Peptides against a protein of PDB entry 3V4O. Designs and how they scored, part 197

Target 1, 234 residues: chain A of PDB entry 3V4O
Amino acid sequence: DQPLAKDKVALLIGNMNYREHPKLKAPLVDVYELTNLLRQLDFKVVSLLDLTEYEMRNAVDEFLLLLDKGVYGLLYYAGHGYENFGNSFMVPVDAPNPYRSENCLCVQNILKLMQEKETGLNVFLLDMCRKRNDYDDTIPILDALKVTANIVFGYATCQGAEAFEIQHSGLANGIFMKFLKDRLLEDKKITVLLDEVAEDMGKCHLTKGKQALEIRSSLSEKRALTDPIQGTEY

## One batch from the design tools (peptide; made by RFdiffusion4, then SolubleMPNN)

Design b2_p27_7_s3 (from b2_p27_7, 15 letters changed)
Fold by OpenDDE base, seed 5:
Structure b2_p27_7_s3 (fold): chain B 234 residues (1-234), chain A 27 residues (1-27)
Amino acid sequence: as target 1 above (234 residues)
Amino acid sequence: DSVAKAEALLKLENPEAEENLAKLQPR
């Protein structure tokens, strides 16, 4: 019947004030908006901005300590990033130019560690570019993932493509968050919700042919971000 | 709950000077 979460925990990272790379604007607003929405969904939310490599690794470690069997884990990242050989890399604000995998955090490694906690749901919302980093020829040897059928990736863009933010005189959302925020509170299976966001984003004339949402999932149960926490009224 | 130790933390850093970029900026 209705799936239940043991608890719900989210780590939100927005990197914008890069030392050696172009500065961004939208991650501040994106993290703020998403924080407010996830709190309404009874997530325990840790939101952090402008993290160094050391701080990002510590934040991930602390996030993992909050995960346990049946817990819903959500990781959102907004900032510079790249994808090599199917592996997603989040770029810290103190990363050198050019950066390599050793300077960055691999999302698939985080997923592996989340699986070890026997989480109920693993959601990754990656609001970053997915272009190949030609300055990094490292082929990561990752541990094999378990078959947990509880994984959802929402990529802000297609493989090999860029994710964009709109630059205004004031504060504005990135393209992905602009559409995600309008549907995030809906009581729908997370993959269905993201599919609807993809359709909404597809109507954006600014990014048509440049950015499209990609959903990658192995989710065998009808799990939603609105799922109640076990022991609570719903 | 199993993760009662979980605390909400918000770290906000003030935006610094940005580069002059086009209307669409890639991340």
Scores: peptide ipSAE 0.370, ipTM 0.707, DockQ to the pose 0.210; fails the geometry check
Fold by OpenDDE base, seed 3:
Structure b2_p27_7_s3 (fold): chain B 234 residues (1-234), chain A 27 residues (1-27)
Amino acid sequence: as target 1 above (234 residues)
Amino acid sequence: DSVAKAEALLKLENPEAEENLAKLQPR
């Protein structure tokens, strides 16, 4: 039987014009291209750039309101980030230097809230660094996650490593999006699709030994981004 | 240097990648 989504909703955030941190360039292009691809897949897409902490929290809250039982939810983030003790933190453009967990958004907290909505699929595409922030000694106490078997993380890089973008005089993607965009429309289980992207990225000589895609999943069903929406004929 | 060599190899394998060969910036 073909898996069906009740609906498909995506939130895309690209932060580049940081106040107290180095500016980025590629998130604009990455968000734009991913938006176009996800719309071709019949996702309802909200794309936002250069969000403050307050704006990011509001955007996530609004995104969560669009989720319900059987809905496919996708969160993409491009910007500065870090990972402490297995927790991923997205950095708002108005974050202080140095930033701490209280200034950032924890992805695992968002996942918990998505699970409460009984979603059909939860996909996180995190196009940020995963180095430890030595200025943040906070050990977050997170509530235990439910066993939902519908979770996929696509990390642009491996644990403790950096994610890169191409500094070009013209418009250029980050490394992760450069390869993801070529496969995203394929009708394959999302974990299989990301595995192919990982192989493509592995052939890139520029980032060999510097950046590698990591897939973390608990997905017991053959779910794809191409899955049709219930009540629609394809 | 290692970066220049990697860039040269990318150009040979994918001519379209030539336009995208630039310095890497960490996020």
Scores: peptide ipSAE 0.377, ipTM 0.735, DockQ to the pose 0.241; fails the geometry check
Fold by OpenDDE base, seed 1:
Structure b2_p27_7_s3 (fold): chain B 234 residues (1-234), chain A 27 residues (1-27)
Amino acid sequence: as target 1 above (234 residues)
Amino acid sequence: DSVAKAEALLKLENPEAEENLAKLQPR
């Protein structure tokens, strides 16, 4: 039997106009492209750009309110970020320089809250750098996650590495979205889909040895972004 | 003003992306 979603909800955040950090360009296009694709997959999509810390926290709170038992939740982030001790931090546009964990949103904390909602699937697509922030000495003590076997992380890059976007006078995608967008509509298990994206990205000469897609999954069911919503007629 | 930002995004047109393979910017 094909898995069913109770509903499908996505929050997409693209931060590029940082106050105290280098400006980015691609998050605008990346969020736009992904929004259109996820809507074709019948996701309820909230897409936001250039969020302050306050706005990001509010957006996450509102996103969590839309989650419930059996709902597919997807969080995409494009912007500055870092990873300390296996924890991913999204950097708001008003973050100070240097930023610390108290100024940022921890993805694993969001995951914990999603688990409390008993979601059917939790997908994180993190299109940010994963380098350690040497200015942040905080060792986060996170509550233990539940064993839900429904978590998928798609990291645009490897641990300790950078994620890139193409610089051009015009608009261009980030490297991750460039390849993700070509396969996102495929009716495949999400981990299989991401694996194919990883292979496609691996053929890119520009980022060879610099950026590689990493998949971290505990997904024990054949769930896809194309899974139908329960009670819908096709 | 998150709502206004979301609305602005929805009004955007996505032009064909041009690539400059010589320049990468880290995020």
Scores: peptide ipSAE 0.382, ipTM 0.724, DockQ to the pose 0.197; fails the geometry check
Fold by OpenDDE base, seed 4:
Structure b2_p27_7_s3 (fold): chain B 234 residues (1-234), chain A 27 residues (1-27)
Amino acid sequence: as target 1 above (234 residues)
Amino acid sequence: DSVAKAEALLKLENPEAEENLAKLQPR
């Protein structure tokens, strides 16, 4: 039997106009393209650009309010980020230089909150660098996650590595989004879909040896982004 | 058990960004 979603909700954040950090170009396009694709998949999509810390926290809070039992939740982030001790941090546009964890949003904390909502699926697409921030020596003590077997991380790059954006003819995409967008509408288990994206990315000569997709999942069911919403015709 | 419904929104608050980024830019 095909899994059903009670609803499907996505929060997309693209940060590019940083105050104290290098400007990015691709997040605007990445968010736009992903928005259009997810809407085709019947996601309720909230897309936001250039969020301050305050705005990001508010956006996450509002996103969480849309989650409930059986709801598919997807968080996409494009912007500056880092990873310390296995924890992913999204950097707001008003973050200081250097930034610390207290200035950023911890993805694993968001996951914990999503689990409390008893979601049907939790997907994180993190289109950011995963390099260690040496200026942040804080070792976060996170709450233990529940065993929900419904978690998928798509990291645009490997641990300790950078994620890149590429410009062609005035258009810029993140490398991850460049390949993700070609497969996102496929009716496949999300981990299988991402694995195919990983292979496609692996063929990119420009980022070979620099960026590779990492999939981290605990997904015990064949859930896809194409899964129909309960109560709808399919 | 009411699931909150959200409308699709796109918020654009973009100050001027640098146009002269390298072809390959790390995030």
Scores: peptide ipSAE 0.364, ipTM 0.686, DockQ to the pose 0.181; fails the geometry check

Design b2_p27_7_s4 (from b2_p27_7, 16 letters changed)
Fold by OpenDDE base, seed 1:
Structure b2_p27_7_s4 (fold): chain B 234 residues (1-234), chain A 27 residues (1-27)
Amino acid sequence: as target 1 above (234 residues)
Amino acid sequence: SSVEKAQALLKLENPNAEEDLSKLQAR
């Protein structure tokens, strides 16, 4: 029996025009490509670029309002980021240099709020670096997560490592999106899909030893991004 | 919109959707 989604909602954020940090180029293309693909999968997609801290927090709040019991929620982020003690932080474009956790959005906090909505599936695609931020001495004490068995993290890179984008005269995807976009429409369990993306990325000679996809999942059901929405006719 | 601009730029600059992987920048 195929799992059903009550609805499917995605928030895509691409930050590239940083005020106090190196500018990026690929997030624009990455968000665009992913938007088109997710819409083909009947996701309601909100795509935003170059968000300040205030705007990012508001976008997340609005995203959470669209979530409810059984809804599939997907958050994609492309931009600067870091990971301290297993917590992922997305960096707004107006973040100071150096930035700290108080200036950034913690993904695990968002996950906690998503769990409160009793979502059917929580997917995080984090296309950012995962290096330790030495300027942030805070050890966040987060509320314990519920055991929902519906969480999937797709990290563009390994813990403590960097995620890369291609520097070209024209527009280009980041490394993660380059491979993800080729498989995203496949009717497969999301973890299986990401595993195949990981293998594809692993065949790239230029990123060997530098960037590898990491999957972290507690997903106990065969849920796919292609799962039909409840009450819809096909 | 930003999306429309991205679409236009992609069509103009990357008609074959191929990228040079030789130049990488960390995010």
Scores: peptide ipSAE 0.369, ipTM 0.718, DockQ to the pose 0.200; fails the geometry check
Fold by OpenDDE base, seed 2:
Structure b2_p27_7_s4 (fold): chain B 234 residues (1-234), chain A 27 residues (1-27)
Amino acid sequence: as target 1 above (234 residues)
Amino acid sequence: SSVEKAQALLKLENPNAEEDLSKLQAR
């Protein structure tokens, strides 16, 4: 039986024009291209650029309002980020230097809230660095997650490592999106799809030893981004 | 295929998608 989504909703955030941190360029292109691809997959896509902390929190809140039982939720983030003790933090453009967890959005907290919505699938594509932030010694006490077996993390890089984008005068993708975009429309279980992306990235000699995709999942069903929406004809 | 068409469109919109990755900036 073909898995069905009640609906498919994606929030894409690309932060580039940081006030107190190095500016990025690729998130613009990454978000744009991913938007087009996800729309082809019948996702309702909200794409936002250069969000402050306040705006990011509001965007996440609005995103959560669109989630319900059986809905596929996808969060993509391209920008500065860090990872402390297995917790991923997205950095708003108005974050101070140095930033701390209180200035950032914790992805695992968003996941917790998504679980409360009883979503059918939770996909996080985190196109950010995962280096330890030594300026943040806070150990967050997170609420225990439910056992929903519908969670997929696609990290653009390994734990403790950096994610990269191409420095070019023109428009260019980040490394992760460069490979992801070529496979995103494939009708495959999302973890299988990401694994293939990982292999493609691994064949690139320019990023060898610098960036590698990591997949973390608890997905007990063969869920794909191509899964049809319930009640629709395809 | 629809995938190939989508990829072609993306290449048209982003002709530099296959540019040299020698210059990398960390996020």
Scores: peptide ipSAE 0.365, ipTM 0.718, DockQ to the pose 0.225; fails the geometry check
Fold by OpenDDE base, seed 3:
Structure b2_p27_7_s4 (fold): chain B 234 residues (1-234), chain A 27 residues (1-27)
Amino acid sequence: as target 1 above (234 residues)
Amino acid sequence: SSVEKAQALLKLENPNAEEDLSKLQAR
């Protein structure tokens, strides 16, 4: 029995032109490549670059409005980020230096809101660093998550580690997207697909011992990004 | 719209991007 999605919606954010932090280069290319691939998979894709805190919060709110029961939701972020106490924080381009949790968007809070929509699948692809922010001592009190068994996190790097992008004379992908883009169209359970990406990335001698893909999932069904949308031919 | 502008920028700035693993920058 083929799993079906009610709809498929993705929000892609690439932050690179930071005001108070080092500028990045690859998020532009990463968002572009992923946009093209997800559209081939019949996702409705919203792609945005260089968002302020206000704009990021609005984008997430609008994204959530597109989610409903059985909808596949995918959030991709490329930019500066950090992880404190298991919580992932995306850094807006207008964040102060140093930034704190109140200046950033917490991914786990977004997940909580997605669960309230009774989505069919929640995928987070976080192409950012996961190092501890020593300037932020806030311990966030998050609402308890529901048991939905439809959650997949693809972290570009391990806990406490850095994610890298390629320095090129022109435009080039980050490390994570370089390998992800080669397999994203495969008709496989999303966790299996990401596992293959992890193996491909593991063969990269440049980042061996520096960056490794981490998969965190609670997915009880064989859900794939290639799953057809309800009411379409399959 | 802002979304359309962003998407248009992506198309204009990234035609035929090459892959190079020679140098790394942490995000």
Scores: peptide ipSAE 0.385, ipTM 0.728, DockQ to the pose 0.183; fails the geometry check
Fold by OpenDDE base, seed 4:
Structure b2_p27_7_s4 (fold): chain B 234 residues (1-234), chain A 27 residues (1-27)
Amino acid sequence: as target 1 above (234 residues)
Amino acid sequence: SSVEKAQALLKLENPNAEEDLSKLQAR
């Protein structure tokens, strides 16, 4: 039997105009493209750009309010980020230089909160760097996650590596979104879909040896972004 | 709806959100 979602909700954040860090361009296009695709998949999408720490926290809070038992939750982030000790940190546009964990949003903390909602699926698409932040020596002690077997991380790059934007004149996607957008509408288990994206990315000579998609999942059911919403015709 | 309410609240808390989205949609 095909899995059903009670509802499908996505929060997309693209941070570009950093105050104390290099400006980005691709997140604008990335968020735009992903918004259109997810809406085609009947996601309720909230898309936001250039969020301060305060605004990001509020956005996450509001996103969490939309989650409930059986709801598919998807969080996409494009911007600066880092990873310390396996924890992913999204950097707000008003983060200081250097930034620390206290200035950023920890994705794993968000996951913990999503689990409390008993969601049907938790998808994180993190289009950010995953380099160690040497200026942050904080070792976060995170709450233990529940065993929900409904978690999928799509990292734009490998641990300790960087995520890149396409270096073209005009509008261009980041590398991750360039390949993700071509497959996102496919009716496949989300981990299978991302695996195919990984192979496509692997053929890109520009980022060969520099950026590779990493999938981290604990998904015991064949859940896809194309799964119909309960109560709808399919 | 809950989504509409959430979006409205987000817009209130993020003064540039609507403008940013409009810029995205205009492209």
Scores: peptide ipSAE 0.218, ipTM 0.591, DockQ to the pose 0.019; fails the geometry check

Design b2_p27_8_s1 (from b2_p27_8, 25 letters changed)
Fold by OpenDDE base, seed 3:
Structure b2_p27_8_s1 (fold): chain B 234 residues (1-234), chain A 27 residues (1-27)
Amino acid sequence: as target 1 above (234 residues)
Amino acid sequence: EEEEKREEELRKKEEEQKKLENSLQAL
């Protein structure tokens, strides 16, 4: 039986113009290309660039309001980030130097809130570094997650490693998006699709030994981004 | 002449590859 989505909603955030941190280039093109692809997959897409902490929190809150039972939710982030104790933190453009957890958005907290909406699928695509932030010694106390078996993380890099962009041209993608965009429209289980992206990225000589895609999933159903929306005949 | 052209093409590809590698920036 073909899985159905009640609706499909995506929030894309690309942070480039940091006030106190190095400027990035890839998020502009990556958000644009991903927006076009997700629209072809019948996602409702909200794409935002260069968000402050306040704006990021508001964007996430608005995104959560669009989620409901059986809805597919996708969060994409491109920008500076870090990972402490298995928790992923997205860095707003107005974050201080050094940034700390109180200045950033915790992805796992967002996941918890998405689970409360009884979504059909939760996909996180995180195009950021996963190195430990030594200036943040906070141990987050997170509420226990529910067992929903509908969660997929696509990390642009492995734990403790960096993710990269190409800055040779003004229109170059991040390494993750460069390979993701070629597979994203395929009618495959999302974890299988990401596994193929991982293999493609593994053949890239530029980032061999420096960046590798990590897939973390608890997905008990054959869910794909191509799954039709309930009540629509395609 | 063909060998010199092949060597020049190889050199250009290597230079382009080196420029691309030097353009990587961590997020």
Scores: peptide ipSAE 0.411, ipTM 0.789, DockQ to the pose 0.471
Fold by OpenDDE base, seed 1:
Order: sequence, then C-alpha cells, then structure tokens
Structure b2_p27_8_s1 (fold): chain B 234 residues (1-234), chain A 27 residues (1-27)
Amino acid sequence: as target 1 above (234 residues)
Amino acid sequence: EEEEKREEELRKKEEEQKKLENSLQAL
C-alpha cells in the first residue's frame, strides 16, 4: 500500500542579504520556485527570506510545532553555510565575520528535535557550502540520534566542497535547484528522485569537479514527496 | 560558409559558457 502522510510540512529558508558576508541572489528565486512545487505536492509551506539568527531559531521552533507523529517534514535552506565534524551549520544574515557555531543553526540539532516528534519522514535539502570553517574550533557534542530509518539528506555538494549559484541572470537558480525543480514532482521514492537529480547535475559542465550532489539516507521505506495525506484523495 | 557558421556558433557557445563560469558564486 502507498504510504500515507499524516500531514506534510515544509520550512524553506533563503538567506541572501548578509550583513557581513557576500550577498547572494539565487535563494530568492529558489525559495519561490520550491514553494510553488511543494504546494503542488500539498505541503504546508512556510517560506522565509533573510532571517537573522533570532528569526531563524524562531522559524525552526514554529516549524517543529507543526510536526507530529507521521508528519512529513522538509527543511530547505539556501544560503551561506559550513560543515564541521559532520555537522551542518546554516548561517543567518546577521552572522558576524567570521561566524561560529554559536551564531549559526545546526541542522543535526533540528533533526534530533524532529525525531522527537516521531515524524514519518525527515527531508533536508541543504543548498549551502560544506567547507570546514577554520574559525570555528568548537566540537559540538550532540546527543545520539534515534534510529528512525526515515532521514534523507540532499546536500547540494559533497563534503568539504562548495555549492554554487549562477549570478549571470537575475532569475538564475542555484545549481542544485536548477536540477531539483525539474524532478521534484515525480512520483518516486525521494532517494531515487535525488539520485536522478544527482545524475542530471553531474552532466553540468559548469560545476563538474566542483559541485556534486550527495545523498545521505537511512530511509528504509518507500516514501515520496508525492505521498498522499491521510484523509485526502490523491 | 557552413563551416564558418559552425565555428562562429561554437565560439558563441564558448563565450556564453565562459560568462556563465565567471558568474558562479559560492554559497
């Protein structure tokens, strides 16, 4: 039987107008396009742009309040970021230069909290760099994650690498979103869908050898973004 | 003439590609 979601909730964050860091362009368009696509998939979508640390934390808190047992949760982030010791950090627009973990939001902490909600699916789409931040020497000790077998990470790039946007046109996407948007509505297991996106992105000559999609999954069931919400006809 | 047109099209594509490459911004 086709898996059913109790509900489908997405938080989309696009940070571009940084105070102390290079300004970005793609997050505006990427969040907009992804919002439209996820709404077509019957997600309840909260889309926010240019969040301060305080606003990002509040947005995550509000997002978590919408999560419950069997709910599909999707977090999308486009903006500056880094990865230290396997932990992904989203950079708020008011982050200092250099920024540290205390200034940023740790994705793995959010995941922990999502697991506590007993969500049906946890999808993270992280359109950010994954380079080590040498200015942050803190080693976060995170609590062990539960084995929920329902986690999917779509990283726009591989570990230690950068993710890119195109700034040539005013409506250019990030490289990740450029390929993701073409497949997002397909009725496929999310990991299969992302694998196809990875193959498509792999054909991009602009970022060949510079950016490659990485999928990290513990998903042991066939779950898709197209899965119907319980009580609704698909 | 066809070969010259093809070369010109190739050149234009290469120039466009170069412009795109130069427009890449790391996140």
Scores: peptide ipSAE 0.410, ipTM 0.788, DockQ to the pose 0.501
Fold by OpenDDE base, seed 2:
Structure b2_p27_8_s1 (fold): chain B 234 residues (1-234), chain A 27 residues (1-27)
Amino acid sequence: as target 1 above (234 residues)
Amino acid sequence: EEEEKREEELRKKEEEQKKLENSLQAL
């Protein structure tokens, strides 16, 4: 039997116009393209650009209010970021230079809150660098996550590595989105879909040896982004 | 003439590729 979603909700954040950090270009196009694709998949999509810390926290809070038992939640982020001790930090546009964990949003904290909502699926698509921030020595003490077996991380790059965008005037996509968009509508288990994206990305000579997709999952069911919403006639 | 055209096309592709490579920005 095909898994059903109670609802499907996505929060897409693209940060590009940083105050104290290099400006980016790809998040604008990537958020737009992903928005259109997810809407075709019947996601309720909230797409936001250039969020301050306060605005990002509010957006996440509002996103969490839409989550409930059996709801599919997808968080996409494109922008500056870092990873310390396995924790991913999204950098708001008003973050200081250097930024620290207190200035950023921890993805794993969001995951914890999503688990409390008893979601059917938690997907994180993180189009950000995963390099260690040497200016942040904070060891996060995270509460133990529940065993929900419904978690998928698609990291645009490997641990300790960078993710890239193409800044050419006609091609302002992140490398990750460039390949993800071609497969996102496929009716496949989300981890299988991402694996295919990883192979496609692996053929890109531009980022060979510099960027590679990493999939981290604990997903015990064959859940896809194409899964129908319960009570909807298709 | 055909070989010269092929070499020119190859050069143009290499230049375009180089421009693309130089356009990479880390997030």
Scores: peptide ipSAE 0.414, ipTM 0.790, DockQ to the pose 0.476
Fold by OpenDDE base, seed 4:
Structure b2_p27_8_s1 (fold): chain B 234 residues (1-234), chain A 27 residues (1-27)
Amino acid sequence: as target 1 above (234 residues)
Amino acid sequence: EEEEKREEELRKKEEEQKKLENSLQAL
């Protein structure tokens, strides 16, 4: 039996025009391309660019309101980020230099809140660096996650490494999105799809030895982004 | 002439690749 989604909702955030950090270029194009692809997959997509801390928190809150039992939730982020003690932090455009966890959004906290909604699938696509922030020594105390077996992380890079964009052309993608977009519409289990993206990205000579896709998942069902929405004709 | 053309094409590809490598920005 093919898995069904009650609904499919995605929040896409691209931060590029930072006030106190280097400006980026790829998030603009990457969010646009991903928006178009996810809409083809019948996702309800909210796409936002250059969010302040307040705006990011509000966007996540609104996103969570759209989640319910059996809903597929997808969060995509492109921008500056860091990872401390296994926790991923998305950096708002108004974050100070240096930024700390209190200035950023913790992805694992979002995951906890998504689990409370009893979602059918939780997908995180994080196109950001995963280097440790030495200016933040705070150890987040996170509550224990529930065992929902419906979680997939696609990291643009491996732990402790950087993710890259190409800045030569005004319309260049980030390295992760360059390969992700070619496979995103495939009717495959999301972890299998991401594994194929990882192989494709691994052939890229530009980032060989510098960037590698990491998949972290607890997904016990054959869930795909192509799964039909319950009650719709397919 | 064919060998010179191949060498020139190779050189151009190498230059383009170098430009792309220099354009990489960490997120």
Scores: peptide ipSAE 0.415, ipTM 0.792, DockQ to the pose 0.497

